# Peptides against a protein of PDB entry 2FGR: the designs that were tried, part 88

Target 1, 331 residues: chain A of PDB entry 2FGR
Amino acid sequence: SSVTLFGIVDTNVAYVNKDAAGDSRYGLGTSGASTSRLGLRGTEDLGGGLKAGFWLEGEIFGDDGNASGFNFKRRSTVSLSGNFGEVRLGRDLVPTSQKLTSYDLFSATGIGPFMGFRNWAAGQGADDNGIRANNLISYYTPNFGGFNAGFGYAFDEKQTIGTADSVGRYIGGYVAYDNGPLSASLGLAQQKTAVGGLATDRDEITLGASYNFGVAKLSGLLQQTKFKRDIGGDIKTNSYMLGASAPVGGVGEVKLQYALYDQKAIDSKAHQITLGYVHNLSKRTALYGNLAFLKNKDASTLGLQAKGVYAGGVQAGESQTGVQVGIRHAF

## One batch from the design tools (peptide; made by RFdiffusion4, then SolubleMPNN)

Design b2_p14_3_s2 (from b2_p14_3, 11 letters changed)
Fold by OpenDDE base, seed 3:
Structure b2_p14_3_s2 (fold): chain B 331 residues (1-331), chain A 14 residues (1-14)
Amino acid sequence: as target 1 above (331 residues)
Amino acid sequence: DEELARLLALLRVE
């Protein structure tokens, strides 16, 4: 058996020109290029191609030294793997987010990522962004001729909020084709939650694709989320993303990504454009810079996620500009 | 105590 300690410390100077009051915010932020983390993982060969595994991973907040404490909420799994694939037990990325966020060129982190995996409806569940789940069982197939899939179920454990009695139940999965330069995936998920104390289904469908041309990579996402409420009608968002990345000088990567969030319940759109650059000083250490512009229309109040500085919304119809410049170190 | 000692002995940094 082996145990590996691993982590990332990613800390930045960040700026946003508007908060909810219309004021600028700036300071030291975290997780601009990759989520800062500390983890333990290991495997045991059980023979016959069977392996046991564990993974414990928590977020690090380098700006405050984890003043609120440390936990393993990023991942806390035990697994069995072999020729059949992998079964995981414990809190993790749900299969849909694990696969479909892989098309986000900003790795679901910082001010540049695709923000479609969101709680669009003031859902009262802890994981109503569709990213992770407690009490999760997951299965991932091997890759067979490019084809692969993942499935997950999370138990609600009779968690109640208001009149909702199944909060936190997740069922979802994806099918994918990953072969050479091409990746394409379709994900479907339903999560039980509550909105205003009433049972609500968070339904999600996501299509992702990418192609690596060597000189550049193109990536795209199409997503629909629906919070199906018993009263007040559905809260529907259609999210779109298109991105490109290219290597620069053998040591850098430039990224450009556009996203559109069509928030149907408020008949309002938000447009996000992000330019990013990563400069590798080594295999473990990089400098990075992100420049993001978020344009809200009408009643839209979306904000860029400058973690550690400002991650709240803005006033309706306001635009926000964000900058992050930082260091990422992996160990 | 013994489990912690074992963990520390097996611990590797990538």
Scores: peptide ipSAE 0.015, ipTM 0.443, DockQ to the pose 0.684
Fold by OpenDDE base, seed 2:
Structure b2_p14_3_s2 (fold): chain B 331 residues (1-331), chain A 14 residues (1-14)
Amino acid sequence: as target 1 above (331 residues)
Amino acid sequence: DEELARLLALLRVE
């Protein structure tokens, strides 16, 4: 069997001009351009085109040296793959997030990413952001002339919160077309959770597309999340993203992304604009800078995710500016 | 694999 050690250490100096008290926060943060991680993976050829695989991956926090410990909560899978595609058993990205977050030009990390994959409803489940699941079985098709799909089911294992008895159950999947410069996908998911101790369905629909023009890439997301509650009405958010990236001088990349979060339950919008730059010092090492502006309207309290410095909300209707400057190293 | 076992022990993952 072959075992590969791999990882990313991404650490930054970060600043946000407002926290929940209206005060500035600054310090050393993590995961500004890519999520810092340590992983082990391997494959075994079983013959006949069949392969076994494993993947163990945990998040690294370079600012505190993983003071809260290390785990494989990013991915902990065993797999079989072949001409039929790939089956995975274990905690992973759910198929919908694995595919649809690929359209986020900020790689679902730092202060610039699309924040639609969120717990919008104070859901009490561990993964109510719709990103990962425990007890997951997933299947990914091969690519057939551009067409591909993924499906996943996570067992609830009779997890209870209040009167909810199926917390953590996931069912979802995507269909996609990936051919040359074009990518397009549709994802559908449902998670069972609890809100206020009551059974709640987290429904998600996401459309994503990107096109690489060579000189620039355009990417977009359209998402609806709906927490269906028996009492108190539905908590619905419509999230929109449009981004562009372009290579600069053969060693750099500039990114600009806009997102709108229309939070229907509080009749409030938030606008996010992020400018990013990555400078490749090598194939493995990059410098980066992000500048993000988040404008909350009305009752919206969203905050930029300056992990390791401040990832909380702000006061209702407040705007937040964030900066990250950091180093990413891959090994 | 002894190397993997050592690495997992170092990571305090059992």
Scores: peptide ipSAE 0.016, ipTM 0.446, DockQ to the pose 0.089
Fold by OpenDDE base, seed 5:
Structure b2_p14_3_s2 (fold): chain B 331 residues (1-331), chain A 14 residues (1-14)
Amino acid sequence: as target 1 above (331 residues)
Amino acid sequence: DEELARLLALLRVE
């Protein structure tokens, strides 16, 4: 058996020019290029091609030293793997987010990421962003000539909110083709939740693709999220992303990503554009900078996610500019 | 799985 301690400490100086009051926020933030984390993982060879595994991972907040505590809410799984693939038990990324966030060139982190994986409807479930689930069973296939898939089910355990009695149930999966420079995936998921104390289905469909041209990578996402409410109609968001990345001088990477969030329930769009640069000082240490611009239209109130500084919304129709400059260290 | 079947039938991109 092996046990590996691993982590990332990513801390930045961050600035956003507007909060919900229209005031600027600035300070030390976390997780600008990669989510800061501490984890333990290991495997045991059981013979015959079967392996047991465990993975425990929690978020680190380097700006405050985890003043709110530490937990393994990023991942807490036990697994069996072999020629059949991998079965996981425990809290994890749901299969859809695990695969489809891989097309986000900002790795679902900092002020630049695709924000489509969101609670768009004030859903009352703990994981209504569609990223992770408690009580999750997941299965991941091997790669068969490029084809691969993942499936998951999370038990609701009869969790109730208001009149909703299946809160936290997840069912979903993806199919993918990963071969050489090409990756393409389709993900489908449903979560049971509540909005206003009423049963609500969070339905999600996501298409992702990327192509690595060697000199640059292109990546895209198309997502529709629907919070299907019994009363008041559906809360639908169509999210689009297109990004490009390129190596610079053998030690750097530049990233440019655009996203559009078409929030149908409020007939309002938000546009996000982010320029990022990572400078690798070593295999484990990087400097980075992100510059993001978020333009809300009409009733849209989206804010950039400057974790540790400001991650709230802005006034309706207001634009927000964000900057992060930081150090990422992996161990 | 009936829930997956329902999801496949009901999820449409608009």
Scores: peptide ipSAE 0.000, ipTM 0.355, DockQ to the pose 0.014
Fold by OpenDDE base, seed 4:
Structure b2_p14_3_s2 (fold): chain B 331 residues (1-331), chain A 14 residues (1-14)
Amino acid sequence: as target 1 above (331 residues)
Amino acid sequence: DEELARLLALLRVE
């Protein structure tokens, strides 16, 4: 068997010019370029092409030293893998998020990421952002000539909120084509949750694609989330993302990403644009900077996710500017 | 294995 200790410590100085009161926030934040983590993983060869695996990963908060504790909420899986693919048991990224967040050039963290994987409806479930699930069984196919897929089911374990009796149930999957410079994927998911104590289905459809031209990479996402409520009508959001990245001087990477969040229930849009730069000091250590602009229209109150500094909303129709400058170290 | 033992010791202190 093998066991590997691994991690990332990513800490930044962050600033946002507006919070919910219209005041600026600044300080030491975490996970601006990659989520800070500590993990263990390993494999055992069982013979005949069968392998057992485990993966335990928790988030690190370098600003406070994990004052709220440490857990393996990022991933806590045991797996079997072979020519049939991989079966995973335990908390993980749901198959849809695992695949479709890979098109986010900002690694689904900091002030620059695609924010479509969100709780758009004040859902009362713990994972109503559609990113991870408890009690998850996942299956991932091998890659067959570029074609691959993943499927998942999470048990609700009779979790109730109000009159909702299936909170946390997930079913979803993706199909993908990954070949050379091209990646394209379609994901579908449904999660059971509650809004206002009433049963609600979080339906998600996501299309992603990327192409690596060598000199630059383009990436895009199209997503619809729909919180289907029995009372009050559906809460629908259409999210769009287009990003580009390019290597700079062999040691740097520049990223530009735009996203639009069309929040149908409030007839309001938000526009996000982020410029990022990563400077590799080594294979393991990088400096980075992110500059993000979030323009809310009408009733939109979205805020940039400056983890450790401010991740709340802003006043309706307000624009927010965010900056992160930090160090990422991988071990 | 040694790295795991070290980490488990650290996690027990948490």
Scores: peptide ipSAE 0.009, ipTM 0.445, DockQ to the pose 0.086

Design b2_p14_3_s3 (from b2_p14_3, 11 letters changed)
Fold by OpenDDE base, seed 3:
Structure b2_p14_3_s3 (fold): chain B 331 residues (1-331), chain A 14 residues (1-14)
Amino acid sequence: as target 1 above (331 residues)
Amino acid sequence: DEALRELLALLRVE
């Protein structure tokens, strides 16, 4: 067996020009280019092409030294893998988020990412953003001629909130084609939650695609999220993303990404544009900068996720500008 | 095993 200690420390100086009061926020933030993490992983060859694995990973907050403690909420899995693919048991990214966030050029991190994987409805479940689940069983197929898939089920364990009795149950999966420069996938998920103490289904459909032209990469996402409530009607959001990235001088990468969040329940849109640059000082160390603009319309109150500085909303119809400049170190 | 226990102790994770 082998055990590998690994991690990322990503710390930045961040600024946003507006918080919920209309005031600026600035300071030292975390996870601007990659989520800061500490992890342990290992594998055991069981023979015959079968392997056992474990993965334990928690988030690091470099700005406060993990003042609230440390946990393995990023991933805590045991697995079996082989020619059949991989089965995982434990808290992880749900299959839909694991695959479909791969089209986000900002890697679901910092002020630039696609924000579609969100709790749009004040869902009372812990993972109502559709990113991770507790009590998860996942299966990932091998890649067969480009085709691959992943499936997951999370047990609710009779978790109750108000009158909802199945909170935290997840079922979902994706199908994909990954071959050379092309990637495309379709994901479907349903999660049971509660809104206002009432049972609510979080339904999600996501289409992603990317193509690497060598000189540049294009990537896109189309998503619909519905919180189906028994009372008050559905809370529906259509989210769209288009991004491009290109290598710069053999040591850098520039990224530009646009996203639109059409929040149907409040008839309000938000537009996000982010410019990012990563400069690799080595294979393990990079400097980065992000510049993001978020324009809320009408009743929209979305905020950029400047983790460690400000990740809250803004006033309805207000725009927010964010900057992050930082260091990422991987070990 | 031992390294993990030491790490968990440092992290105050039981």
Scores: peptide ipSAE 0.000, ipTM 0.318, DockQ to the pose 0.076
Fold by OpenDDE base, seed 2:
Structure b2_p14_3_s3 (fold): chain B 331 residues (1-331), chain A 14 residues (1-14)
Amino acid sequence: as target 1 above (331 residues)
Amino acid sequence: DEALRELLALLRVE
């Protein structure tokens, strides 16, 4: 058997010009270009093309040294893989998020990412952002001439919140085409949760596509999230993203991404624009800078996710500007 | 197995 220790330490100086009180926040933050992590993984060849695997991965908070502790909440899987694909048991990215977040040019981290994978409805479930699940079984197909798919089911284990009795159940999957410069996928998911102690379905549909022109990459996402509540009506958000990235000077990458979050339940939109730059000092070490602008309209209160500094909302209709400058190191 | 135990001990994950 082989065991590999791996990780990323990504720490930044971050600034946001507004918090919930309208005051600026600044300090040392984490995970601006990639989520900081520590992981263990291994593979055993069982013969006949069958492999066993494990993966244990937790988030690192470099600003406080993991003052809240360490856990394997990023991934804690055992797997079998072969010509049939891969089966995983344990907490992981759900198949929909694993595939569809790959179109986010900001890697679902820092102040620049697509924020569509969110708890839009004050859901009381642990993973109501649709990113990960406990008690997950997942299956990933091989790539068949570009075509691939992933499916997942998470057991609720009779978790109750108020009158909701199936909290944490997930069912979902994606179909995709990945061939050369082209990637495209469709994801569908449902999670059972609670809102206000009442059973709620979190439905998600996401379309993603990207094309690498060599000189630049274009990427896009279209998402609808719908929290279906028995009382109070549905909470629906339509999220859109368009991004471009390009190499600069052989060692740099520039990224520009726009997102729109149309929050139907409050008739309010938010616009996000992020400019990012990464400078590779080596294969393992990079400097980066992100500049993000978030414009809330009407009742929208979205905030940029400057993890370790400020990740809360702002006052309704307020705009927020964020900056991150940091170091990413992979080992 | 042993390396994992040592790492878990270092991480204070029981």
Scores: peptide ipSAE 0.000, ipTM 0.307, DockQ to the pose 0.082
Fold by OpenDDE base, seed 1:
Structure b2_p14_3_s3 (fold): chain B 331 residues (1-331), chain A 14 residues (1-14)
Amino acid sequence: as target 1 above (331 residues)
Amino acid sequence: DEALRELLALLRVE
């Protein structure tokens, strides 16, 4: 068997001009271009085209040295793979997030990412953002002439919150077409949770597409998230994203991404626009800068996710500007 | 595996 140690340390100086009190926040933050991580992975050839695999990955917080500890909550899987595809057992990205976040040009981290994969309803489940699940079984097909799919089921293990008795149950999957410059995917998921101690279904539909023109890449997402509550009505958010990226001078990448979050339950919109630049000093080391603007309308209180500095909301209808400048190192 | 032992040592997990 082979074991590979791998990781990313990504640390930045971050600034946001407003917090929940209207004050500025600044300091040393983490994971501005890629999520900082430490991982172990390996494979064993079992013969006949069958392989066993493992993957253990945790988040690194370079600003405080993981003062709250280290864990493998990013991924902790054992797998079998072969001509049939891959089966995974253990905590991981759910199939829908694994595929559909690939269209986010900001790599689902920092102040620039698509924020649609969110707990929009104060759901009481640990993973009500729709990104990961405990007790997950996942299956991924091979690629057949561009066509591929992934499916997942997570056991609730009779977890209860209030009157909800199936908290943490996930079922979901995607279908995709990935061929040359084109990628397109449709994802569907349902997660059982609780809101206010009452059983709630988090339903998610996501469409993603990208096209690589060589000189530039375009990417888009359309998402609906709906927390279906028995009492108080549904909490629905429609999220939209459009982004472009282009290589610069063979050593850099510029990215521009816009997102709209139409929060139907509060009849309020938020607009996010982010400009990013990555400068590759080597294959493993990069400098980066992100500039993000978040405009909340009406009752919207969304904040930019400057991890390690400020990731909270702002006052209703307030706008927030964020900056991150940092170093990413991969090993 | 040796890599895990080294990691555990680095993490001071006895």
Scores: peptide ipSAE 0.000, ipTM 0.342, DockQ to the pose 0.082
Fold by OpenDDE base, seed 4:
Structure b2_p14_3_s3 (fold): chain B 331 residues (1-331), chain A 14 residues (1-14)
Amino acid sequence: as target 1 above (331 residues)
Amino acid sequence: DEALRELLALLRVE
């Protein structure tokens, strides 16, 4: 049996030029390049190619010292793995997000990430962003000549909100091809939630691909989210992302990512463009900077996610500029 | 079905 303590402390100075009132926000933020975390993981060899595993991981908020407490909401799994793949029991990334967020060059955190994995419809479920689930059973196949897949089911445990009786139920999975420089994946998910106390299905389809040219990496995402409501019609968002990254001088990485969020229910688009730079001081320590522009059109009110400083929306049709400069340390 | 068709239609137009 092995037990490994691991973590990341990522803290930044962040600025956004507009909040919901049109005022600037600035201060110390967290998780600008990687989500700050503390975790425990381990494995036990059971013989015959079978292994048991555990993984406990919680978010660290370095700005306030976890004043709201610490939990293992990032991941809290026990697993069995072998030639058949891996079965996981417990809260985790759902299979669709685990695979499809891997195409985000900004690691699904800070002001630069793809924001498609979002609660687009004021869903009342705790995980209506489609990223994680409670009460999750997941299965991941081995990689067979590049082909791999993951499937998951989360129990609702009779969680009710208003008249919705299956809140938190998830079913989803992906198929992928991962071979050398190429990765491509298709993910499908449905999550049961509530909007306005009424049963709502959050349907998600995501296509992702990346190619590593050695000198640069290209990555893309195409996503549709649809909150299917019995009353008021569907809330559909089409999200697109294209990103490039390149190594700089053997110790740096530059990233550029564009995303478009076509919010059909309000006939409004938002455009996000982010430039990022990471400078590795060591294998464990990096400096980073992110510069993001978010242009909302029409009724769009999206805000950049400057965690610890400001993660709210802006006024309709307003543009927001965000900056993060920080330190990431891994242990 | 429709979401996949819409996504595939988007992939054919790019």
Scores: peptide ipSAE 0.000, ipTM 0.426, DockQ to the pose 0.011

